# Designs tried in a protein design run: peptides against a protein of PDB entry 7Z53. Part 38

Target 1, 150 residues: chain A of PDB entry 7Z53
Amino acid sequence: PRIKNQADCIPFFRSCPACPGSNITIRNQINALTSFVDASMVYGSEEPLARNLRNMSNQLGLLAVNQRFQDNGRALLPFDNLHDDPCLLTNRSARIPCFLAGDTRSSEMPELTSMHTLLLREHNRLATELKSLNPRWDGERLYQEARKIV

## One batch from the design tools (peptide; aimed at target 1 D80)

Design b2_p24_8_s3 (made by RFdiffusion4, then SolubleMPNN; from b2_p24_8, 19 letters changed)
Fold by OpenDDE base, seed 4:
Structure b2_p24_8_s3 (fold): chain B 150 residues (1-150), chain A 24 residues (1-24)
Amino acid sequence: as target 1 above (150 residues)
Amino acid sequence: PLERQGLLTPLEALRHLERLLRLS
């Protein structure tokens, strides 16, 4: 999704990827969060983390989404799998673990978690659109191209 | 590093997320 309220949002930058076809562009608004130095907050700066943040169950180039919860049908960040999960310790009755994101602080600040969630959704949207535009792209290509846009 | 003041409960975070995402 894109943030509609400009007064309360982090500025987004629109970019256009190079597509194999002539003049093939993603016509929908493509937003990149410019407040981050890089995309590591969303995608992870370390390869093992980056892999864990991806949906590897298909070739759609998607980021992993929460398997237990959705926001009215929309994706949420996946849960982490920490041995000593501090979020579980915070409320033992809830039994809800910390979110998994490129930034470990995602479970500390709702605002940050929200931004990560938005960008997760945006990535998956972009990947889906790129798949439509380039049906033969595999998951890796879709993931990388979507990542470049975000 | 994690903040010393602790983490939100993920359930609380989910509720905040829902609110913030709708308002964003």
Scores: peptide ipSAE 0.108, ipTM 0.633, DockQ to the pose 0.044
OpenDDE base, seeds 1, 2, 3, 5: peptide ipSAE 0.025, 0.025, 0.031, 0.023; ipTM 0.587, 0.521, 0.548, 0.550; seeds 3, 5 fail the geometry check

Design b2_p24_8_s4 (made by RFdiffusion4, then SolubleMPNN; from b2_p24_8, 19 letters changed)
Fold by OpenDDE base, seed 2:
Structure b2_p24_8_s4 (fold): chain B 150 residues (1-150), chain A 24 residues (1-24)
Amino acid sequence: as target 1 above (150 residues)
Amino acid sequence: SLERQGLLTPEEARRYLERLERLS
């Protein structure tokens, strides 16, 4: 669902004890969110989810990306496979399912979705760079090393 | 922040959030 009021509180960020109110900016929201995001939110805290978040079609150590949509050629989060997808029910005209991420709430807040998307891109960028620097590394090594850097 | 890490400029972050808010 959409955040209609950008002054609304994000209940999980660590960097401030209270919301800044109506004076909150997009930059402030992102800064607060980055202080909260950790590896478990991006990669998944459980092994079955972590595997589903990875691109297993090659040995490049990449996270899975959306197969239907891109943002001007850049990656988006993959869609989840929910029978009763609440994102589809919330906005029937958009026809966009919920995204799959380490945190199931990723599609509930656009700021969270954006952060996960950016960190997805950063991981894949790092994995690609590591592959270039270390051509002998397999997908597991690339994935783990990129994960440590993020 | 994303800006300090070189991931986004403030303007890029704003535009990106606006686009994603239309999707979810």
Scores: peptide ipSAE 0.020, ipTM 0.484, DockQ to the pose 0.064
OpenDDE base, seeds 1, 3, 4, 5: peptide ipSAE 0.016, 0.022, 0.019, 0.017; ipTM 0.400, 0.461, 0.524, 0.475; seed 3 fails the geometry check

## One batch from the design tools (peptide; aimed at target 1 N55 S57 D80)

Design b2_p25_1 (made by RFdiffusion4)
Pose (drawn by RFdiffusion4):
Structure b2_p25_1 (pose): chain A 150 residues (1-150), chain P 25 residues (1-25); non-standard residues A16 CSO
Amino acid sequence: as target 1 above (150 residues)
Amino acid sequence: SLSELTRLRDTLANLDATAAANEPS
């Protein structure tokens, strides 16, 4: 009903196999995230990304927030620096990149981005309250405790 | 469409640049 040209096709990349190039093993696929319900969409599933998501400027246990833009004085997710950045293409003049989150599809829909941004703010809210209660806690403890709650 | 693993590699490519951009003044 839409593509009249049968020489055309819809693009598709096979998923990455767990055992590349093997003739012995039955091909299986890979999960890049922790299967647990653990807010890995907020905090990341790999150690370097997790660090990049954290605010390292102080001992407050915060996740990083966007430094150029706010939503009526509230935090937005930080920008990611991707090579193939699809978000810039949606509006050339706006020049607004994709967001950095615990998962790489946070910008797929603004509705989804809103939920990520919400959980970012909630973490920082909890870490702030926990600092008021327990001034002796360092940045790592505040981070872990807030993460545990989220 | 690309897998989450493929997209994650891109995300991990420029972490220093994103850390610098997100450092508060």

Design b2_p25_1_s1 (made by RFdiffusion4, then SolubleMPNN; from b2_p25_1, 11 letters changed)
Fold by OpenDDE base, seed 2:
Structure b2_p25_1_s1 (fold): chain B 150 residues (1-150), chain A 25 residues (1-25)
Amino acid sequence: as target 1 above (150 residues)
Amino acid sequence: PLSDAELLLDRLANLDATRAATTPA
């Protein structure tokens, strides 16, 4: 959730509470929406893949989203760029590639794809909130801090 | 929340069903 009274809030830092004196700090509000999990399947365990999963067109620290489709205005995972895309080979007329995620099995298991999509949305939400709280943070800082919170 | 997850699962299931239906026997 977005901060309601930004004038009374301190920028979000790991060692400092945001919105001191409030019943629920911004940090608590953010953390209450997620459970800690190993999110390597979302971010990728290898640096080349991790970079491909990021939106590098700006300094917002966002994960890349699908450029062709949305889910009623909400983000979907980006498509992979496989040479021999098994998803395309299965249904050539549909022309829907496999999704790109940290786990290569995502397109084979709808449940994983769903989870990855939800965590993608959560990351981007967190990064957006962190940008609002910390306007001077660059994309790398936003990405890393959001990743730590997820 | 949970409602969004359920909706997403339904849509993804439909996508996979479409792919499975066109897989050669």
Scores: peptide ipSAE 0.060, ipTM 0.589, DockQ to the pose 0.045
OpenDDE base, seeds 1, 3, 4, 5: peptide ipSAE 0.018, 0.047, 0.041, 0.021; ipTM 0.423, 0.510, 0.524, 0.437

Design b2_p25_1_s2 (made by RFdiffusion4, then SolubleMPNN; from b2_p25_1, 14 letters changed)
Fold by OpenDDE base, seed 4:
Structure b2_p25_1_s2 (fold): chain B 150 residues (1-150), chain A 25 residues (1-25)
Amino acid sequence: as target 1 above (150 residues)
Amino acid sequence: PLSDAELLLDRLANLEKTREATTPA
């Protein structure tokens, strides 16, 4: 869910290189999901894939989201653009292409898809919050910092 | 009515079943 009041957030602030007067770093204890979940499933283990999983249209550090479907306004995983999409070939009547994720198995099990979707939403939430707390961070910084927290 | 997510997950579940059925024993 969207946090409207920043006071309700767990504060996470790091000083930026462009802010020499700010030396305060605040990082509360967060139970990282990466301790239980391999983050490579979400972000990809290879750089080309990782870049394709990102929203590169802005400097918000967001992961790409589905452009065709939403879940009551909430994000879904983007579709892949495979030339010979095995998901489409498997069930032509369903006409749902493979989801683009860090793990190709994301299109194999609905449970995995659900988990990846939740983590996608969490990443984008964190990136948005980090942008608010650190407005001078670029997209790369936001993406990396959010990735570290997830 | 089913949301977009529910529809997609339902279709994905069907894909999974189809893939399992096509996997040789």
Scores: peptide ipSAE 0.127, ipTM 0.650, DockQ to the pose 0.032
OpenDDE base, seeds 1, 2, 3, 5: peptide ipSAE 0.088, 0.105, 0.112, 0.122; ipTM 0.619, 0.607, 0.631, 0.660; seeds 1, 3 fail the geometry check

Design b2_p25_1_s3 (made by RFdiffusion4, then SolubleMPNN; from b2_p25_1, 13 letters changed)
Fold by OpenDDE base, seed 5:
Structure b2_p25_1_s3 (fold): chain B 150 residues (1-150), chain A 25 residues (1-25)
Amino acid sequence: as target 1 above (150 residues)
Amino acid sequence: ALSDAELLLDRLANLEETRAATTPA
């Protein structure tokens, strides 16, 4: 899935067009990023990993976010729980474990980490808006529909 | 003791260090 053009409205609730009021520039930037990266790197290509990347504490269809830190109130990727975490080994002073993402390469390139973070935020934003537009949708529906747009 | 912003930067720097360590000069 790829981020839809913000200029286009998407039918959701009873086939009525839904026009999220997001910044077109931001959406275009995300589209540019996703042109080079498989969305599976964000959501995971395997179901067990995909479930671990989701917030299962509610029915909001959100991806899991870091529970320890935020970036000025904005979401960060959750930490992984690796035995012999290589990220911890590379910088003992930082003591920052690897991030959990859909692909292990996210821990190899800062650009990927940044991109994954942005897409995480976008997904959660979309899911939140979709919940507002479609109050009867459960977490699974919200998650899947947001994933389609991302 | 790191700020949230500094944490991200440090993590990214750590990744960059890892990349540099595995890339021949």
Scores: peptide ipSAE 0.187, ipTM 0.715, DockQ to the pose 0.030
OpenDDE base, seeds 1, 2, 3, 4: peptide ipSAE 0.061, 0.143, 0.061, 0.163; ipTM 0.621, 0.667, 0.591, 0.710

Design b2_p25_1_s4 (made by RFdiffusion4, then SolubleMPNN; from b2_p25_1, 13 letters changed)
Fold by OpenDDE base, seed 5:
Structure b2_p25_1_s4 (fold): chain B 150 residues (1-150), chain A 25 residues (1-25)
Amino acid sequence: as target 1 above (150 residues)
Amino acid sequence: VRSDAELLLDRLANLEATRAAHTPA
């Protein structure tokens, strides 16, 4: 589910979310997705990997996105940097590396890749909205709060 | 230069090929 416009919402608090009705719906839908696909596949279960999955170029709390390509203007997962990239070897004509995600198996199942992409987009949308609602939050706070909601 | 849409399709094809490589006969 896509993050709805919450421009008229009160500031978001951990115990008192902005626009409770809308936020609850979004949270429930996102949580349903993460119950099926472990959120660790999106954020990484190890801190070094988690850092590599984040956009560290700003204080917006965003996950890293593909810097070369987009899906009709929408974010794609970043590429991994595997020395012997099996995705490159699978179809040499395509020349598309494996995607970087919290789980190395993500590139083996298009369904998982798609879900991870959707959750990436939702996280970034959520972080963006949280920034709008809470301008004083830094990137770490935005990232963590969005992660907790997802 | 291929479009972003073509990239996605190629990637999906690559992923499917990867899956097929691990599928038992």
Scores: peptide ipSAE 0.154, ipTM 0.704, DockQ to the pose 0.032
OpenDDE base, seeds 1, 2, 3, 4: peptide ipSAE 0.072, 0.132, 0.102, 0.035; ipTM 0.619, 0.665, 0.624, 0.572; seed 3 fails the geometry check

Design b2_p25_2 (made by RFdiffusion4)
Pose (drawn by RFdiffusion4):
Structure b2_p25_2 (pose): chain A 150 residues (1-150), chain P 25 residues (1-25); non-standard residues A16 CSO
Amino acid sequence: as target 1 above (150 residues)
Amino acid sequence: ARAAAEAARHAAQAAARTAAELAAQ
């Protein structure tokens, strides 16, 4: 009904195999995230991304927030620096890149981005309250406790 | 190789963002 040219096709990349190039093993695929319901979409599933998502400027246990833009004085997710950045293409003049989150699909829909941004703010809210209660806690403890709650 | 490049990218982003925030204080 839409593609009249049968020489055309819809693009598709096979998933990456767990055992590349093998003739012995039955091909299987890979999960890049923790299977647990653990808010890995907020905090990341690999150690370097997790550090990049944290605010390292102080001992407050915060996740990093966007430094150029706010939503009526509230935090937005930080920008990611991707090579193939699809978000810039949606509006050339706006030059607004994809967001950095615990998962790489956070910008797929603005509705989805809103949920990520909400959980980012909630973490920082909890870490702030926990600091008021337990001033002796360092940045790592505040981070872990807020993460545990979220 | 891809994992190592990605880890370096995240480390550079985190350092640069931290430095910009501290300068703004």

Design b2_p25_2_s1 (made by RFdiffusion4, then SolubleMPNN; from b2_p25_2, 12 letters changed)
Fold by OpenDDE base, seed 3:
Structure b2_p25_2_s1 (fold): chain B 150 residues (1-150), chain A 25 residues (1-25)
Amino acid sequence: as target 1 above (150 residues)
Amino acid sequence: LLREERARRYEEDAAARTAAILAAQ
């Protein structure tokens, strides 16, 4: 470790610590890559968050998507609903809130935002295909099976 | 017994279809 004072380190995704003097960008990217094993950065590691990341309006097993914006017709991450939204506070003119994802870093690093967006799209694609192949599956089954594939 | 067999076959087919999706990635 390059940081001498480990007492100032804060735990991040997958319990990997980040210290104030460390290159947060590089470390966070590495943590994101390792998290692809279980895709917890997309689905959430805690049940309350995981439920909030799902589209509960139907039985299609989909993840929630942005209701305000699309990327040339393709899905974007949903917005979070924070009382004091740091994304709104940092750039008040843009008026874009933070994204909601399984990893809180989704709005801090554009690279992570992009990866989460791609995996969101992939999950929803898989869930849609699984629905076509298995029309008797409910939303929970579709969600879980798509999650296993991602 | 017939219902159980039908359910078993359905799950086997579903697993096979899922595996095919995985292999196509």
Scores: peptide ipSAE 0.025, ipTM 0.557, DockQ to the pose 0.020
OpenDDE base, seeds 1, 2, 4, 5: peptide ipSAE 0.019, 0.017, 0.019, 0.020; ipTM 0.511, 0.480, 0.487, 0.502

Design b2_p25_2_s2 (made by RFdiffusion4, then SolubleMPNN; from b2_p25_2, 14 letters changed)
Fold by OpenDDE base, seed 2:
Structure b2_p25_2_s2 (fold): chain B 150 residues (1-150), chain A 25 residues (1-25)
Amino acid sequence: as target 1 above (150 residues)
Amino acid sequence: SALLERAKRYEEDAARRTAEILAAQ
């Protein structure tokens, strides 16, 4: 999400902040565009990752959300659990780890983080609406139907 | 069909479980 309050700032990890001549940003943007067609950047292209991105605590078909932070009451991406978390290294005092999304670059670029966050919210909104329209649908069906719409 | 009925019962049970989870929050 777009930072409006400085108190809500979250550190991001750049692959090479001291390399302004690198094409990392351009490459990441291109990769994000290619994955946008199937929304794999949100849901994950691998089954183990896809499972980790889901809220499996209920039958609501939701994607997992951050359990520590919210953006004015709205959902943020969940944190990853990396052994050597580069995001923690950028600001050791803040102790904010990298975000978890469909790709491993969600914490490298605020633009990607924002996009992933918005699509996360959209999925959960759709799943909630589908639950209202179809009260008997289980979490798997809600998840899949919402995924097809996004 | 019997398969359809089983599927519906499964979904109903899942919905009930979800309601219970939400009520416990």
Scores: peptide ipSAE 0.024, ipTM 0.521, DockQ to the pose 0.032
OpenDDE base, seeds 1, 3, 4, 5: peptide ipSAE 0.020, 0.021, 0.021, 0.022; ipTM 0.420, 0.505, 0.439, 0.457; seed 4 fails the geometry check

Design b2_p25_2_s3 (made by RFdiffusion4, then SolubleMPNN; from b2_p25_2, 9 letters changed)
Fold by OpenDDE base, seed 3:
Structure b2_p25_2_s3 (fold): chain B 150 residues (1-150), chain A 25 residues (1-25)
Amino acid sequence: as target 1 above (150 residues)
Amino acid sequence: ALAAARAARYERDRAERTAAILAAQ
């Protein structure tokens, strides 16, 4: 049965099959995933959260990254600052707090954590590339243009 | 029940953080 109330519908776009002569890259797969999702899970749907997810220490338009850990030199999601951090409580020996993302479920589902991490890296890659192409753009312009491409 | 408790704690802390960000503007 088709839901008639479009306000309750999640926008869904079916990806086209790859052309016979094109290699499917990780980049193309990520773009296909972001066509289903408005990327609000990465950037946040609320302005205060969106600002907290950004690197505000410079004018590079970057998202904030983890300051304690990297994955073989690549960025990880920043940690949140929760009063009663459930990630710390579930495994006291590991002492790893919950990640901060636009979706609060990021630390509950490792698959989401991985996806958010990849999209974080992609945003920062795009912002860096846009800065090299447009050196006079400020951090706000770089952030917004990278967000539109993701 | 555990997932609900985690979510409730997170949303509380998120609300407090949001309020702090708004108050600092």
Scores: peptide ipSAE 0.027, ipTM 0.464, DockQ to the pose 0.071
OpenDDE base, seeds 1, 2, 4, 5: peptide ipSAE 0.026, 0.025, 0.016, 0.018; ipTM 0.429, 0.469, 0.331, 0.360

Design b2_p25_2_s4 (made by RFdiffusion4, then SolubleMPNN; from b2_p25_2, 11 letters changed)
Fold by OpenDDE base, seed 5:
Structure b2_p25_2_s4 (fold): chain B 150 residues (1-150), chain A 25 residues (1-25)
Amino acid sequence: as target 1 above (150 residues)
Amino acid sequence: ALALLRAERYLRDAAERTAAILAAQ
């Protein structure tokens, strides 16, 4: 994925936060993440998980988003449905379960959570653009093409 | 045959548009 947002610093896993001060640093971090993640941490490396990460309620090729919370109108990662959710056990008063992502570590490291959230938003953005450009594409095609671009 | 040609043209155009999105990202 390519991130052009120069307004805010973006946290990256195993890297310094990408701040607008250095475009080269941002690109390098994005490239490193792409090589490291191979998008498998976002989309899942196994088909059952990949399906659970998708929004299957429509033909828009979107990834699933949180149904309880948003960040100023922006999408957040969906919650997982773990039987013994460690996030719920960590803070029982908050009642915030672990996020569902392609990597179980997404809820352990806020940097990963942030990155996956950004990539979720980017995928959905791309899928939306592809739908606009290619109205005949179904959800599977939109999802796959957006995944290739991310 | 004509329907297939139209489909091929559409897919080509779609690929070009996708590439444009990638380039603009």
Scores: peptide ipSAE 0.027, ipTM 0.482, DockQ to the pose 0.019
OpenDDE base, seeds 1, 2, 3, 4: peptide ipSAE 0.022, 0.018, 0.024, 0.024; ipTM 0.517, 0.417, 0.489, 0.528

Design b2_p25_3 (made by RFdiffusion4)
Pose (drawn by RFdiffusion4):
Structure b2_p25_3 (pose): chain A 150 residues (1-150), chain P 25 residues (1-25); non-standard residues A16 CSO
Amino acid sequence: as target 1 above (150 residues)
Amino acid sequence: SEEERLRQESLPAARPAIERMLRIT
Protein backbone atom coordinates (compact mmCIF):
# COMPACT_ATOMS: atom_id res chain seq x y z
CA PRO A 1 0.00 0.00 0.00
CA ARG A 2 2.90 2.43 0.50
CA ILE A 3 6.13 1.11 -1.15
CA LYS A 4 5.44 0.43 -4.78
CA ASN A 5 9.04 -0.35 -5.62
CA GLN A 6 9.79 -3.99 -4.87
CA ALA A 7 13.55 -3.41 -5.24
CA ASP A 8 13.30 -1.37 -2.09
CA CYS A 9 13.27 -2.84 1.42
CA ILE A 10 12.76 -1.93 5.05
CA PRO A 11 16.14 -1.75 6.94
CA PHE A 12 17.01 -4.24 9.65
CA PHE A 13 20.14 -5.20 11.60
CA ARG A 14 20.37 -8.61 13.16
CA SER A 15 20.85 -8.61 16.88
CA CYS A 16 24.33 -9.15 18.11
CA PRO A 17 25.03 -12.83 18.85
CA ALA A 18 26.42 -13.88 22.25
CA CYS A 19 28.95 -16.21 20.57
CA PRO A 20 30.06 -14.42 17.39
CA GLY A 21 31.11 -16.56 14.47
CA SER A 22 30.37 -19.94 16.07
CA ASN A 23 29.22 -23.09 14.31
CA ILE A 24 28.98 -25.15 17.57
CA THR A 25 26.57 -23.11 19.65
CA ILE A 26 22.96 -22.27 18.85
CA ARG A 27 22.86 -18.55 18.25
CA ASN A 28 21.50 -16.50 21.13
CA GLN A 29 21.20 -12.74 21.77
CA ILE A 30 22.33 -10.31 24.47
CA ASN A 31 20.60 -8.21 27.09
CA ALA A 32 22.59 -5.01 27.82
CA LEU A 33 20.50 -4.09 30.90
CA THR A 34 19.94 -5.54 34.34
CA SER A 35 16.84 -7.71 34.20
CA PHE A 36 15.83 -6.57 37.69
CA VAL A 37 13.18 -3.94 38.20
CA ASP A 38 15.75 -1.60 39.66
CA ALA A 39 15.38 1.72 37.81
CA SER A 40 18.35 0.89 35.60
CA MET A 41 16.64 3.25 33.12
CA VAL A 42 17.51 6.08 35.55
CA TYR A 43 20.85 4.94 36.93
CA GLY A 44 22.46 2.93 34.08
CA SER A 45 23.47 -0.71 33.75
CA GLU A 46 27.22 -0.11 33.29
CA GLU A 47 29.54 1.47 35.83
CA PRO A 48 30.94 4.34 33.61
CA LEU A 49 27.54 5.52 32.42
CA ALA A 50 26.36 5.43 36.06
CA ARG A 51 29.18 7.78 37.06
CA ASN A 52 28.53 10.09 34.11
CA LEU A 53 24.91 10.38 35.25
CA ARG A 54 25.87 11.55 38.70
CA ASN A 55 26.58 15.10 39.83
CA MET A 56 30.21 14.98 40.95
CA SER A 57 30.42 18.72 41.86
CA ASN A 58 29.36 18.16 45.49
CA GLN A 59 28.54 15.57 48.16
CA LEU A 60 24.77 15.86 47.71
CA GLY A 61 24.14 12.56 45.91
CA LEU A 62 22.41 14.09 42.92
CA LEU A 63 22.04 12.95 39.35
CA ALA A 64 23.36 15.40 36.82
CA VAL A 65 20.96 17.88 35.20
CA ASN A 66 21.03 19.85 32.00
CA GLN A 67 23.11 23.00 32.38
CA ARG A 68 21.66 25.19 29.59
CA PHE A 69 17.94 24.50 29.80
CA GLN A 70 15.26 24.31 32.43
CA ASP A 71 11.51 23.54 32.36
CA ASN A 72 10.08 26.45 34.31
CA GLY A 73 12.89 26.29 36.86
CA ARG A 74 12.91 22.47 37.13
CA ALA A 75 15.58 20.12 35.93
CA LEU A 76 15.88 18.54 32.50
CA LEU A 77 17.95 15.51 31.64
CA PRO A 78 21.49 16.21 30.52
CA PHE A 79 22.43 16.02 26.87
CA ASP A 80 24.30 13.04 25.48
CA ASN A 81 27.23 13.43 23.07
CA LEU A 82 26.54 10.67 20.55
CA HIS A 83 28.25 10.10 17.24
CA ASP A 84 25.08 9.10 15.37
CA ASP A 85 22.66 11.53 16.99
CA PRO A 86 19.18 11.15 15.51
CA CYS A 87 17.60 13.92 17.60
CA LEU A 88 19.39 16.76 15.85
CA LEU A 89 17.81 15.62 12.59
CA THR A 90 14.25 16.17 13.68
CA ASN A 91 14.71 19.98 13.69
CA ARG A 92 17.86 21.31 12.10
CA SER A 93 17.58 24.84 13.41
CA ALA A 94 16.74 23.88 17.01
CA ARG A 95 19.99 21.98 17.52
CA ILE A 96 18.75 20.07 20.53
CA PRO A 97 20.59 16.76 21.05
CA CYS A 98 19.40 13.48 22.49
CA PHE A 99 19.23 13.14 26.30
CA LEU A 100 21.50 11.17 28.53
CA ALA A 101 19.68 8.72 30.75
CA GLY A 102 20.07 5.30 32.29
CA ASP A 103 18.92 3.86 28.95
CA THR A 104 19.78 4.85 25.39
CA ARG A 105 16.22 5.12 24.09
CA SER A 106 15.09 7.95 26.43
CA SER A 107 14.55 10.32 23.53
CA GLU A 108 12.56 7.93 21.35
CA MET A 109 9.28 9.67 22.27
CA PRO A 110 8.78 12.93 24.24
CA GLU A 111 6.25 11.07 26.29
CA LEU A 112 8.95 8.62 27.32
CA THR A 113 11.42 11.46 27.91
CA SER A 114 8.92 13.00 30.30
CA MET A 115 8.87 9.87 32.48
CA HIS A 116 12.67 9.74 32.61
CA THR A 117 12.86 13.40 33.48
CA LEU A 118 10.26 12.87 36.19
CA LEU A 119 12.25 10.08 37.86
CA LEU A 120 15.42 12.22 37.63
CA ARG A 121 13.72 14.99 39.54
CA GLU A 122 12.31 12.53 42.08
CA HIS A 123 15.75 11.16 42.84
CA ASN A 124 17.13 14.60 43.45
CA ARG A 125 14.11 15.46 45.62
CA LEU A 126 14.68 12.39 47.80
CA ALA A 127 18.41 13.01 48.07
CA THR A 128 17.69 16.57 49.18
CA GLU A 129 15.23 15.47 51.86
CA LEU A 130 17.56 12.73 53.06
CA LYS A 131 20.33 15.30 53.46
CA SER A 132 18.09 17.41 55.69
CA LEU A 133 17.44 14.34 57.87
CA ASN A 134 20.93 12.92 57.97
CA PRO A 135 23.48 15.72 57.53
CA ARG A 136 26.31 13.31 58.28
CA TRP A 137 25.74 11.25 55.14
CA ASP A 138 28.15 11.69 52.29
CA GLY A 139 27.34 11.90 48.59
CA GLU A 140 27.59 8.17 48.00
CA ARG A 141 25.18 7.27 50.79
CA LEU A 142 22.66 9.86 49.70
CA TYR A 143 22.91 8.55 46.19
CA GLN A 144 22.46 4.94 47.15
CA GLU A 145 19.59 5.63 49.53
CA ALA A 146 17.65 7.68 47.01
CA ARG A 147 18.36 5.10 44.32
CA LYS A 148 17.05 2.40 46.63
CA ILE A 149 13.81 4.32 47.15
CA VAL A 150 13.33 5.11 43.44
CA SER P 1 29.77 24.91 35.17
CA GLU P 2 31.73 22.69 37.51
CA GLU P 3 29.05 20.06 37.25
CA GLU P 4 29.15 20.08 33.46
CA ARG P 5 32.95 19.98 33.32
CA LEU P 6 33.14 16.99 35.58
CA ARG P 7 30.34 15.21 33.69
CA GLN P 8 32.21 15.79 30.33
CA GLU P 9 35.45 14.54 31.82
CA SER P 10 33.80 11.23 32.58
CA LEU P 11 32.34 10.93 29.07
CA PRO P 12 35.31 9.12 27.46
CA ALA P 13 34.97 6.34 29.98
CA ALA P 14 31.16 6.27 29.60
CA ARG P 15 31.19 6.40 25.80
CA PRO P 16 32.02 2.66 25.14
CA ALA P 17 29.25 1.63 27.54
CA ILE P 18 26.70 3.89 25.80
CA GLU P 19 27.78 2.69 22.37
CA ARG P 20 27.59 -0.99 23.42
CA MET P 21 24.06 -0.47 24.73
CA LEU P 22 23.04 1.34 21.56
CA ARG P 23 24.40 -1.46 19.40
CA ILE P 24 22.70 -4.23 21.32
CA THR P 25 19.33 -2.39 21.61

Design b2_p25_3_s1 (made by RFdiffusion4, then SolubleMPNN; from b2_p25_3, 15 letters changed)
Fold by OpenDDE base, seed 3:
Structure b2_p25_3_s1 (fold): chain B 150 residues (1-150), chain A 25 residues (1-25)
Amino acid sequence: as target 1 above (150 residues)
Amino acid sequence: SEAAALQEARWPEARPAIELQRLAD
């Protein structure tokens, strides 16, 4: 299981609270389902990329989502903004750019795209719930706490 | 769906499989 640094008590949506002094073993067990995934594929391992993956238009702590397309109302990965976009060269008539994710392989394999999409949705779901439970938290707090749970 | 269309557009090599799945739905 992935080890997350928890400095604050936070609401946990998997049937237990997340506090530094609480039984974190249960939380780690619950997060075992996502422990096989390197979170850097979703959030990025470099700060400039990580910032570009976030929705900075509000204080909701959300990851950025596609502004052109949705999956029956559900979020899709945002497009990257590459000067020479290789994805556009693959199928020129389709005009679909590469997706932006923490992992550069996101547009190489459909399987990775799907996984990144699901984790994007999960983060945004968590951030939304955390906002509801903690209305005073700013976007940075919401983002970081949701990231810790994913 | 719009998502399926994106998949087809991004990965033309996957189009046959995507089409089969669409027909099965």
Scores: peptide ipSAE 0.159, ipTM 0.663, DockQ to the pose 0.024
OpenDDE base, seeds 1, 2, 4, 5: peptide ipSAE 0.119, 0.146, 0.138, 0.113; ipTM 0.632, 0.660, 0.658, 0.626

Design b2_p25_3_s2 (made by RFdiffusion4, then SolubleMPNN; from b2_p25_3, 14 letters changed)
Fold by OpenDDE base, seed 3:
Structure b2_p25_3_s2 (fold): chain B 150 residues (1-150), chain A 25 residues (1-25)
Amino acid sequence: as target 1 above (150 residues)
Amino acid sequence: SLAEALRQAEWPAAAPAVELQRLVD
């Protein structure tokens, strides 16, 4: 990740000795993506949207995930709750509503959909690991620290 | 799956999204 303020950086060690080589490769590629991505597109630049993108059902600091679909056990972006969903109207055969993301263009640009999905998964992975390392951290702390690392 | 539907319906095979989708899979 690109962080302008070095004072806000925290040390974090990523390891997965029991993971197969394929998972390590995917993780490395995700890290490469985050180095060139403004994470505000994932988390939302405004507080109301940022709150809507979070999982508020627990204190795990997670981003909200799709409640209807998964991809081989992996998370997908949550759907938006638009009354007149343009994604459903333009492609009725696909029956896929618009995704909710920090950037409203996520459903308009398929490249952004994939990128946001990867960063969603990475955030939730980081938050989960931070919870195990720091069990006393609340959801807000976990969310903010994971956000800084992405 | 939803991921398969996205690939089939919205993502062209020659687009950069294909590379990103391989990472998602």
Scores: peptide ipSAE 0.018, ipTM 0.420, DockQ to the pose 0.034
OpenDDE base, seeds 1, 2, 4, 5: peptide ipSAE 0.015, 0.017, 0.013, 0.016; ipTM 0.399, 0.445, 0.410, 0.359

Design b2_p25_3_s3 (made by RFdiffusion4, then SolubleMPNN; from b2_p25_3, 16 letters changed)
Fold by OpenDDE base, seed 3:
Structure b2_p25_3_s3 (fold): chain B 150 residues (1-150), chain A 25 residues (1-25)
Amino acid sequence: as target 1 above (150 residues)
Amino acid sequence: SAAEELREAEWPAAQPARDLQRLVS
């Protein structure tokens, strides 16, 4: 994931401190970030959910995005398809269903929703760049490689 | 499985350094 705060170190160490000012390799930094951010919240820890979170309409390795709404042109989390959607039931005036993410708390905590949204955008950005760098990679390869970087 | 893939993501194999640098920078 992309770290915006360059002033603070992440207090989690893998091979080297995850500090923006350190001389760590890019690979080590990415690994530290992956450990700090539980990727299961974004990608899902179960295969059926993970597949549902992906955009399967193309071979671009993208995560699915909301088809109804955008945030000033930027992607939002896709809606879940729940039979009894608690988000619709609790706030009928808003008429906004629950978001689909790897963590069921995505729609429960606005903070998590925001983080998931940012990581969604980052994944899709990475996948897009990887496609440009490696045009022969299929969607599965792009998805997996982008996930490793997030 | 997705769980196995996530474990791999926590300790991913080496990737081309040039690609990672371009994407993160």
Scores: peptide ipSAE 0.018, ipTM 0.451, DockQ to the pose 0.050
OpenDDE base, seeds 1, 2, 4, 5: peptide ipSAE 0.018, 0.016, 0.010, 0.013; ipTM 0.397, 0.401, 0.385, 0.418; seed 1 fails the geometry check

Design b2_p25_3_s4 (made by RFdiffusion4, then SolubleMPNN; from b2_p25_3, 13 letters changed)
Fold by OpenDDE base, seed 3:
Structure b2_p25_3_s4 (fold): chain B 150 residues (1-150), chain A 25 residues (1-25)
Amino acid sequence: as target 1 above (150 residues)
Amino acid sequence: SLAEALRQATWPAAQPAIDRLRAVS
């Protein structure tokens, strides 16, 4: 259900239209929410990006994880490989590149970054379990089946 | 599984969880 006050309404359901009279910022927020709800920000909505988000080094159907850092043994989002990385340019002392995810806003909204991380971990957990249950499945099958469950 | 759970939730029901995520981040 929507808030009756249309001045600050925020639709939650994927099929809900944007609030009337909303500006670009609000529309971007709505798009982020719908992408978050269907996990498309984790997997990417474009095939080239979706392939870049996968671990292609094996046939385990996993999403790519950060190769430099972990959180107490748990996976983190991989870094992007941007020529002019805005995250590096914004805070040069931190020297942390932008994260790679299904949306360019993954590094701009910390709440989305955390959710992407959780869903990344869940996908890889599911893919690992599916591999155990179905040893003959290849990486593509494992990836697609795990994606359906997430 | 988590995405499906969120799709089934109403906005008021999901708001506390979203607020918690913002607080942690």
Scores: peptide ipSAE 0.032, ipTM 0.396, DockQ to the pose 0.030
OpenDDE base, seeds 1, 2, 4, 5: peptide ipSAE 0.028, 0.013, 0.013, 0.034; ipTM 0.443, 0.352, 0.372, 0.474; seed 5 fails the geometry check

